# Peptides against a protein of PDB entry 4Z5W: the designs that were tried, part 30

Target 1, 305 residues: chain A of PDB entry 4Z5W
Amino acid sequence: IPDVFLELNKLWYFSAQSNLFNGEMPRSLSNSRSISLLSLRNNTLSGQIYLNCSAMTNLTSLDLASNSFSGSIPSNLPNCLRLKTINFAKIKFIAQIPESFKNFQSLTSLSFSNSSIQNISSALEILQHCQNLKTLVLTLNFQKEELPSVPSLQFKNLKVLIIASCQLRGTVPQWLSNSPSLQLLDLSWNQLSGTIPPWLGSLNSLFYLDLSNNTFIGEIPHSLTSLQSLVSKENAVEEPSPDFPFFKKKNTNAGGLQYNQPSSFPPMIDLSYNSLNGSIWPEFGDLRQLHVLNLKNNNLSGNIP

## One batch from the design tools (peptide; made by RFdiffusion4, then SolubleMPNN)

Design b1_p10_8_s2 (from b1_p10_8, 6 letters changed)
Fold by OpenDDE base, seed 4:
Structure b1_p10_8_s2 (fold): chain B 305 residues (1-305), chain A 10 residues (1-10)
Amino acid sequence: as target 1 above (305 residues)
Amino acid sequence: SPLSTGNYIF
């Protein structure tokens, strides 16, 4: 990428994703006063990520995902006072979340999917201080760590939590009950155990639940049949989506599903590939907005209602 | 299938 962004003093949106760009980010780009949205996703960019937050006063969205960047997570990002959305997916940091992220009050959406992030306990302890954090995606990190269940953890404004494919141990954490605005929860492809907690059915905005491919036991909580967002349409609070797409793998090697907004996810309960027992509750028939109920590969018995 | 961000190939 050429070092010409100083001349581009009116450039508000720079979208150069899915190209063949290599080398480092040009210094003029890292100092751009005009850029609000920067997307360089899916290139071969390298070097250390550095942004001059004192210069980049208009930066609101940063997508550097799927690049060959190295080194540390930029600890100065909280100084980018308007920065709301960060996608650092597939940047192999081999790092913990910086302590400075406790001060990241502008942050609304964060993804570190497949970024070799370590220490989930520290990550959640830090990120709970981000009072405006609504979307958190941590898929393919924290390999074989324990998902902390510390009740003091509080994500008051959390709407989307995705911590899938981490081989995480532990249980569905009680601190998620402190997130009453949660709309989407994906904890799939972990080693989570215990029972599915009944308080999940009290998350009135929860329309997408993926607990598949875990080691959950016991019955399906009857309270899941009373999820208000799945009973009626009126509770679907359309909030501003993150400026990064979500991806769901297909079982076939032929591509994935892309979702540009969390609201584009089909209303779903996926409890498949667990050790759940008991019956399918007839009251699942009350979930008039439910598009996908996946209970396959469990120990369920009785009649299908 | 788990959700993630970045690209289709996780």
Scores: peptide ipSAE 0.386, ipTM 0.895, DockQ to the pose 0.239
Fold by OpenDDE base, seed 2:
Structure b1_p10_8_s2 (fold): chain B 305 residues (1-305), chain A 10 residues (1-10)
Amino acid sequence: as target 1 above (305 residues)
Amino acid sequence: SPLSTGNYIF
């Protein structure tokens, strides 16, 4: 990428995603006073990520995902006072989340998906201080760590939580009950154990639940049949989605699905590939908005209602 | 099937 961004003093959006750009980010780009949205995802950019937050006063969105960047997570990003969305997916940091992220009050959406992030306990302890955090994606990190169940953890404004494919141990953490605005939960492809907690059915905005491919035992909580978002057509307020898309692998080897907004996800309960027992509740028939109920590969018995 | 950002989980 050429080092010409000083001349581009009116540049508001720079979207150069899905190209073949290599080398480092231009220094003039890292000092752009005009830029609000920067997307360089899916390139071959390298070197250390550096942003001059004192210069980049208009920066609201940063997507650097799927690049060959190295080194540390930029600890100065909280100084970018308007920065709301960060996508650092598939950047191999081999690092912990910086302590400075406790001060990241502008942050609304964060993805470190497949970024070799370590220490989930520290990560969640830090990120709980981000009062405006609505979307958190931590898939493919924290390999074989324990998901902290510390009741003091509070994500009051959290709407989307994705911590899939981490081989995480532990139980469904009770601190999620303090997230009443939770719409989407994906904890799939872990080593989570215990029972599915009944309080999940009290999350009235929860329309997408993936607990598949874990080691959950016991009965399906009857409270899941009363998920308000799946009973009634509440107009899901089109909330401002993250500027980065979500990806779901299809169960067929033929490609994935891209979702530009969390609201575009089909309403789903996936409890497949666990050790759940008991019956399928007939009251699942009350979930008139449910598109996908996946209970396969469990120890369920009785009649199909 | 796990959700991710940046690209499809292969």
Scores: peptide ipSAE 0.387, ipTM 0.896, DockQ to the pose 0.245
Fold by OpenDDE base, seed 5:
Structure b1_p10_8_s2 (fold): chain B 305 residues (1-305), chain A 10 residues (1-10)
Amino acid sequence: as target 1 above (305 residues)
Amino acid sequence: SPLSTGNYIF
């Protein structure tokens, strides 16, 4: 990428996704006063990520995902006072979340999906201080760690939580009951155990639940039949979605699905590939907005209602 | 199937 961004003093959006750009980010780009949205996703960019936050006063969205960047997570990002969305997916940091992220009050959406992030306890302890954090994606990190269940953790404004494919141990954490705005929960492809907690059915905004491919036991909580977002067609207020798309791998050799907004997900309960027992509650018939109920590969018995 | 961001290449 040429070092000409100083001359481009009116450039507010730079999208150069899915190209073959290599080398480091140009110094003029890292010092751009005009750029609000920067996406360099899916390139071969390398070196350390450096942004001059004192210069980049308009930066609101940063997508550097799927690049060959190295080094530490930039600890100065909280100094980018307008920065709301960060996509660092598939950047192999091999790092912990910086302590400076406790001060990241502008942050609304964060993805480190498949970024070799370590220490989930420290990550959650830091990120709980991000009062505006609504979307958190931590898929493919924290390999074989324990999901903290510490009740003091509070994500009051969290709407989307994805911590899938981490081989995480532990239980569904009680601190999630303090997230009443939670709309989407994906904890799939872990080693989570215990029972599915009844309080999960009290999350009135929860329309997408994936607990598949874990080691959950016991009955399906009857409270899941009373998930208000799946009973009633509430007008899902178009909430500010992250500027980065979500991806779901299809089980077939057909290409993955891209979802630009959480609201574009089908209303779903996926409890498949667990050790759940008991019956299917007939009151699942009350979930008039439910598109997908996946209970396969469990120990369920009785009649299908 | 787990959700992620970035691109289709897991």
Scores: peptide ipSAE 0.385, ipTM 0.894, DockQ to the pose 0.229
Fold by OpenDDE base, seed 3:
Structure b1_p10_8_s2 (fold): chain B 305 residues (1-305), chain A 10 residues (1-10)
Amino acid sequence: as target 1 above (305 residues)
Amino acid sequence: SPLSTGNYIF
């Protein structure tokens, strides 16, 4: 990418995603006063991530995902006082979340999907201080760690939590009951155990639940038949979604699904590939907004209602 | 299949 951004003093949006750009990010770009949205996703950019937050006073969105950046997570990002969205997916940091992220009050959406992040306890303890955090994606990190169950953890404004494919141990953590605005939960492809907690059915905005490919036991909580978002079509005011898309693989060898916003997900309960027992509740018939109920590969018995 | 950002999980 050429070092010409000093002349582009009116440039508000720069998207150069899915190209063949290599080398470092230009110094003039890292000092741009005009840029609000920066996307360099899916290139071969390298070097350290450096942003001059004192110069980049308009920066609101940063997508650097799927690049060859090296070094540490830039600890100065909380000094970018308008920065709301960060996508660092597939950047191999081999690092912990910086302690400075406790002060990241502008942060609304964060993804480290497949970024070799370590120490989930420290990460959650830091990120709980981000009072405006609505979307958190931590898929393919923290390999074989234990998911913290500490009741003091609080994500009050959390709407989307994705911590899939981490081989995490532990149970569904009670601290998630402190997130009454939660719309989407994906904890799939872990080693989570115990029972599915009844308090999940009290999350009135929860329309997408993936607990598939774990080691859950016991009955399906009857409270899941009372999920308000799946009973009635609430006019969900479209809250500002993250500027980065979500991806889900199809079961077919051909490609995947892309979702540009959380509202584009089909309403779903996926409890497949566990050790759940008991009956399917007839009251699942009350979930008039449910598009996908997946109970495949469990120990369920009785009649299908 | 798990959700992610950046690209599809294979």
Scores: peptide ipSAE 0.388, ipTM 0.898, DockQ to the pose 0.255

Design b1_p10_8_s3 (from b1_p10_8, 8 letters changed)
Fold by OpenDDE base, seed 1:
Structure b1_p10_8_s3 (fold): chain B 305 residues (1-305), chain A 10 residues (1-10)
Amino acid sequence: as target 1 above (305 residues)
Amino acid sequence: EKKETGNYIF
């Protein structure tokens, strides 16, 4: 990418995603006063990620996903006072979340999907201080770590939590009960154990639940048949979605499915590939908005209602 | 073709 962004003093939106750009980010780009939205996703850019937050005063969205960047997560990003959305998916940091992210009050949406992030306990302890954090994607990190169940963790504004494919141990964490606005929860493809907690059914905004491919035992909590978002067609106020897409790879589709916003996900309960027992509750018939109920590969018995 | 890699749910 040429180093000409100083001359582009009116440039608000720069999208150069899905190209063949290599080398480092040009210094003029990292110092742009005008740019609000920067997307360089799916290139071959390399080097250390550095943004001059004192210069980049208009930066609101940063998508650097699927590049060859190396080194540490930029600890100065919280100084970008308008920065809301960060997509660092598939950047191999081999790092922990910086302590400075405790101060990241502008942050609304964060993805580190497949970014070799370590120490989930520290990550969640840090990120709980982000008062505006609504979307958190941590898929393919924290390999074989334990999902912390510390009751003091609070994500009050969290709407989307995705921590899939981490081989995480532990249980469904009680601290998620403090996230009453949670709409989408994916903890699939882990080694989570114990029972599915009844308080999940109290998450009135939860329309997408994926707990598939874990080691959950016991009965399906009856409270899941009363998930309000799946019972009634509430006029979900379209909240601002993150500026990055979501991709769901079903085993059958080599390309995956792209979802541009969380609301594009089908209303779903996926509890498949666990060790759940007992019956399928007839009251799942009350979930009039449910598109997908996946209970396959469990120890369920009785009649199919 | 470069496959776009975003935020994957598996």
Scores: peptide ipSAE 0.159, ipTM 0.814, DockQ to the pose 0.768
Fold by OpenDDE base, seed 3:
Structure b1_p10_8_s3 (fold): chain B 305 residues (1-305), chain A 10 residues (1-10)
Amino acid sequence: as target 1 above (305 residues)
Amino acid sequence: EKKETGNYIF
């Protein structure tokens, strides 16, 4: 990418995703006063990520995902006072979340999916201070760490939480009950154990629940049959989605389906590949908005309602 | 190949 952004003093949107760009991010781009949305996703850019937040006063969205960047997570990003959305998926940092992210009050959407992030306890302890955080994606990080269950953790405005394929140990954490606006929860492909907690059915906005491929035991909580978002068509106010897409893997070898909005996901309960027992509750018939109920590969018994 | 951008929901 040429170092010409100093002359482009009116450039508000720069979208250069899915090209063959290599080398470093141009210094003039890292100092742009005009750019609000920057996407360099899916290139071969390298070097350290550096942004001059004192210059980049209009920056609202940053997508650098699927590049060959190296080094530390930029600790100065909280100084970009308008920065809402960050996509750092598939950047191999081999790092912890910087302590400076406690001050990241502009942050609404964050992805570190498959970014070699370490220390989930520190990450969640830091990110709980981001009062505007609505979307958090931490999939394919950590290695056999324990999902913290500390009741003091609080994500008041959290709507989307995805921490899949981390081999996490522990239980469904009680601190998620402090997130009453939660719409999507994916904790699939972990080593989570214990029972599925009944308080999950009190999350009235929860329309997508994936707990599949874990070690959960006991009965399916009857309270899941009363998930309000799955009983009635509430006019889901189209809340501003993250500026980055999500990808649902259909098969291990097929490209994922791209979803631009969390609301585009089919309403789902997936509890498959666990050790759940007991019956399927007949009251699952009350979930008139449910598109997918996946209970396969459990120890369930009785009649199918 | 569209390099999948990594915000995977499984």
Scores: peptide ipSAE 0.310, ipTM 0.850, DockQ to the pose 0.800
Fold by OpenDDE base, seed 4:
Structure b1_p10_8_s3 (fold): chain B 305 residues (1-305), chain A 10 residues (1-10)
Amino acid sequence: as target 1 above (305 residues)
Amino acid sequence: EKKETGNYIF
């Protein structure tokens, strides 16, 4: 990428994703006063990620995903006072989330999916201070760590939480009950155990629940038949999607279907590939907005209602 | 191959 962004004083959106760019980010780009949206995803860019946040005063969205960047997570990003959306998916940091992210008040959407992030406890302890955080994607990190269940963790404004394919141990964490605006929860492809907690049914905005491919036991909590977002249409909170796409995979090795918005996901309960027992509640018939009920590969019995 | 962006929901 040429070092010409100093001359581009009106450049508000730079979209260069899915090309063959290599080398480092040009210095003029990292100092752009005009750029609000920067997307360089799916290239072969390298070097350390550095942004001059004192210069980049208009930066609102940063998509650097699927590049060959190295080094540390840039700890100065909280100084980018308008930066809302960060997509760092598939950047191999081999790092913890920096402590400075406690101060990241502009942050609304963060992805570190498949970024070799370590220490989920520290990550969640830090990120809970991001008061405006609505979308958090941590898929394919924290391999075989314990998902912290500390009740003091609070993500008050969290709407989308995706921590899939981490081989995480533990239980469905009670601190998620402190996220009453949660719309999408994906904890699939972990080693989570225990029972599915009844309080999940109190998350009135939860329209997409994926707990598949875990080690959950016991009955399906009857409270899931009362998920208000799946009973009625009235609670569909239209929120602006994060400036980064999601990918629904059929399996860990297949290419994902691209979804640009969390709201484009079908209303779903996926509890498949667990050790759940008991019956399918007839009251699942009340979930008139439900598109996908996946209960396959469990120990369920009785009649199909 | 288009590199997947890595924001996976499974």
Scores: peptide ipSAE 0.307, ipTM 0.839, DockQ to the pose 0.760
Fold by OpenDDE base, seed 5:
Structure b1_p10_8_s3 (fold): chain B 305 residues (1-305), chain A 10 residues (1-10)
Amino acid sequence: as target 1 above (305 residues)
Amino acid sequence: EKKETGNYIF
């Protein structure tokens, strides 16, 4: 990428994703006063990620995902006072989240999916201080760690939480009951155990629940038949979606289906590949907005209602 | 194949 961004004093949006760019980010780009949206995803860019936050006063969105960047997570990003969205997916950091992210008040959406992030306890303890955080993606990190159950953890404004395919141990954490705006929860492909907690049915905005491929036991909580978002069409206020796409894998070997907005996901309950027992509740018939009910590969019995 | 951005939902 050429070092010409100092002359481009009116450049507001720079989108250069899915090219063959190599080398480092040019110094003039890291000092741009005009750029609000920067996307360099899916290239071969390398070196350390550095942004001059004192110069980049208009930066609101940063997508650097699927590049060959190395070194530390930039600890100065909280100084970018307008920065809302960060996509660092598939950047191999081999690091913990910086302590400075406790001060990241502008942050609304963060992805570290498949970024070799370590220490889930420290990550959640830091990120709970981000009062505007609505979307958090931590898939394919924290391998074989324990999911913290500390009741003091609070994500008051969280709408999307994805921590899939981490081989995490523990139970469904009680601190998620403190997130009343939660719309999408994916904890699939872990080693989570115990029963599915009844308080999940109190999350009135929850339209997408994936607990598949775990070690859950006991009955399906009857409270899941009363999920308000699945009973009635609430006019979902169109909140601004994160500036990065999501990828749903139907099969491990298939390319992911791209979803540009969380609201474009089919309303779903997936409890497949567990050790759940008992009957299917007839009151699942009240979930008139439900598109996918997946209960396969359990120990369920009785009549299909 | 277009490299996926890595924001996986399973």
Scores: peptide ipSAE 0.209, ipTM 0.810, DockQ to the pose 0.818

Design b1_p10_8_s4 (from b1_p10_8, 7 letters changed)
Fold by OpenDDE base, seed 1:
Structure b1_p10_8_s4 (fold): chain B 305 residues (1-305), chain A 10 residues (1-10)
Amino acid sequence: as target 1 above (305 residues)
Amino acid sequence: SQKSTGNYIF
């Protein structure tokens, strides 16, 4: 990418995604006063990520995902006072989340999916201080760590939580009951154990639940048949979606389906590939907005209602 | 092929 962004003093949106760009990010780009939205995803950019937050006073969205960046996560990003959305998916950091992210009050959407992030306990302890955080994607990190169940963790404004494919141990954490605005929860492809907690059915905005491919036991909580977002067409207020797409992987070898917004996910309960027992509740028939009920590969018995 | 951004849901 040429170092000409000093001349582009009116440049508000720069998208150069899905090209063949290599080398480092131009210094003039990392000092741009005009840029609000920056997307360089799916290139071969390298070096350390550096942004001059004192210069980049208009920066609101940053998508650097699927590049060859190296080094630490930039600890100065909280100084970008308007920065709301960060997509750092598929960047191999091999790092912990910086302590400075406790001060990241502008942050609304964060992805570190498949970014070799370590220490989930520290990550969640830091990110709980981001009071405006609505979307958090931590998939394919924290390999074989324990999902912290510390009741003091609070994500009051969280709408989308995705921590899939981490081989995480532990249980469904009680601190998620403090997230009443939660719309999408994916904890699939872990080593989570215990029972599915009944308080999940109290999350009135929860339209997408994936707990598949874990080691959950016991009965399906009857409270899941009363999920209000799946009973009624209550307009889940389409709050501003993150500026980054999501990818649902149907098969291990197939390309993921792209979803541009969380609201574009089909309303779903997936509890497949666990050790759940008991019956399918007839009251699942009350979930008139449910598109997908997946209970495959459990120990369920009785009649199908 | 559009390389996935890595924001995977499983």
Scores: peptide ipSAE 0.145, ipTM 0.789, DockQ to the pose 0.854
Fold by OpenDDE base, seed 3:
Structure b1_p10_8_s4 (fold): chain B 305 residues (1-305), chain A 10 residues (1-10)
Amino acid sequence: as target 1 above (305 residues)
Amino acid sequence: SQKSTGNYIF
């Protein structure tokens, strides 16, 4: 990418995603006063990620995902006082989240999906201080760590939590009951155990629940048949979605389906590939907004209602 | 092919 951004003093949006750009990010781009949205996703950019936050006073969205950047997570990003959305998916940091992220009050959406992030306890302890954090994606990190169950963890404004394919141990953490605005929970493809907690059915905005491919036992909590978002059409005020897309993998050889917004996901309960027992509750028939109920590969018995 | 940009839901 050429170093010409000093002349582009009115540039508000720069999208160069899905090209073949290599080398470092231009120094003039890292010092741009005008840029609000920067997307360099899916290139071969390298070197350190450096942004001059004192110059980049208009920066609101940063997408650097699927590049060959190296080194540490930039600890100065909280100094970018308008920065709301960060997509660092598929950047191999091999690092912990910086302690400076406790001060990241502008942050609303963060992805480190498949970024070799370590220490989930430290990550959650830091990120709970981000009072405006609504979307958190931590998929394919923290391999074989324990998901912390510390009741003091608080994500009051959390709407989307995705921590899939981490081989995480532990139980469904009780601190999630402190997130009453939660709309999407994906904890699939872990080693989570115990029972599914009844308080999940009290999350009135929860329309997408994936607990599939774990080691859950016991009965399906009857409270899941009363999930308010699945009983009635909530007038979901479309809050601004994260500026980064999500990808659902359907088939091994096909590109995953792209979802631009969490609201584009089909309303779903997936409890498949566990060790759940007991009956299917007939009151699942009250979930008139439910598109997908997946209970396959469990120990369920009795009549299908 | 749009290479999946890494925010995987499984």
Scores: peptide ipSAE 0.289, ipTM 0.806, DockQ to the pose 0.867
Fold by OpenDDE base, seed 5:
Structure b1_p10_8_s4 (fold): chain B 305 residues (1-305), chain A 10 residues (1-10)
Amino acid sequence: as target 1 above (305 residues)
Amino acid sequence: SQKSTGNYIF
């Protein structure tokens, strides 16, 4: 990428995604006063990520995902006072979340999906201080760690939480009961155990629940039949989606379906590939907005209602 | 083929 961004003093949106750019980010780009949205996603960019937050006063969205960047997570990103969305998916940092992210009050959406992030306890302890954090994607990190169930953790404004495919141990964390605005929860492909907690049914905005491919036991909580977002359409709060797309894998060999908004996900309960027992509650018939009920590969019995 | 950006939902 040429070092010409000093001359581009009116450049508000720069999208150079899905090219073959290599080398480092040009210094003029890292000092751009005009850029609000920067996407360099899916290139071969390398070196350390450096942004001059004192210069980049208009930066609101940063997508550097799927690049060959190295080094630490930039600890100065909280100094980018307008920065709301960060997509660092598929950047292999081999790092912890910086302590400075406690001060990241502008942050609304964060993805570190498949970024070799370590220490989930520290990550959640830091990120709970991000009062405006609505979307958190931590998929394919924290390999074989324990998902902390510390009741003091509070994500009051969290709408989307995805921590899939981490081989995480533990239980469904009780601190999620403090997230009444949660719309999408994906904890699939972990080693989570215990029972599915009844308080999940009190999350009135929860329209997408994936707990599949875990080691959950016991009955399906009857309270899941009372999920208000799945009973009535009127509770579908369209909230600002993150500037980064999501990808659902249908099959191991198929390209993931791109979803640009969390609201574009089909209303779903996926409890498949667990050790759940008991019956299917007839009151699942009250979930008139439910598109997908996946209960396969469990120990369920009785009649199908 | 759209290269997945790594924001995977499984």
Scores: peptide ipSAE 0.255, ipTM 0.794, DockQ to the pose 0.861
Fold by OpenDDE base, seed 2:
Structure b1_p10_8_s4 (fold): chain B 305 residues (1-305), chain A 10 residues (1-10)
Amino acid sequence: as target 1 above (305 residues)
Amino acid sequence: SQKSTGNYIF
């Protein structure tokens, strides 16, 4: 990418995604006063990620995902006072979340999916201070760590939480009961154990629940038949989605289907590939908005209602 | 194939 962004003093959006750009990010780009949205996703860019937040006063969205960047997570990003969305998926950092992210009050959407992030306890302890955080994607990190269950953790404005395929140990964390705006929860492909907690059915905005491919035991909580978002067509106001797409893998070997918005996910309860027992509740028939109920590969018994 | 840019839901 040429170092010409000093002359581009009116450039508001720079989208150069899905090209073959290599080398470092141009210094003039890292100092752009005009850019609001920067997307360099899916290139071969390398070197250290550096942004001059004192210069980049209009930066609202940053997508650097699927590049060959190296080194540390930029600890100065909280100084980008308008920066709302960050996609750092598939950048191999081999790092912890910087402590400076406690001050990241502009942050609304963060992805570190498959970024070799370490220490989930520190990551969640830091990120709980981001009061505007609505979307958090931490998939394919924290390999074999324990998911913190500390009740003091608070994500009050969290709408989308995705921590899949981490081989995480522990239970469904009680601190999620303090996230009443939660719409999408994916904790699939972990080593989570214990029972599925009944308080999940109190999350009235929860329309997508994936707890599949874990080690959950006991009965399906009857309270899941009372998920208000799945009972009624309340017009969930389309809140502004993250500027980054999501990808659902239908199969381990398939490319992910792209979803541009969390609302584009089918309303779903997936509890498949656990050790759940007891009956299928007839009251799942009350979930008139439910598109997918997946209970396969459990120890369920009785009649299918 | 567009290499999925990593915000995977499984």
Scores: peptide ipSAE 0.318, ipTM 0.837, DockQ to the pose 0.841

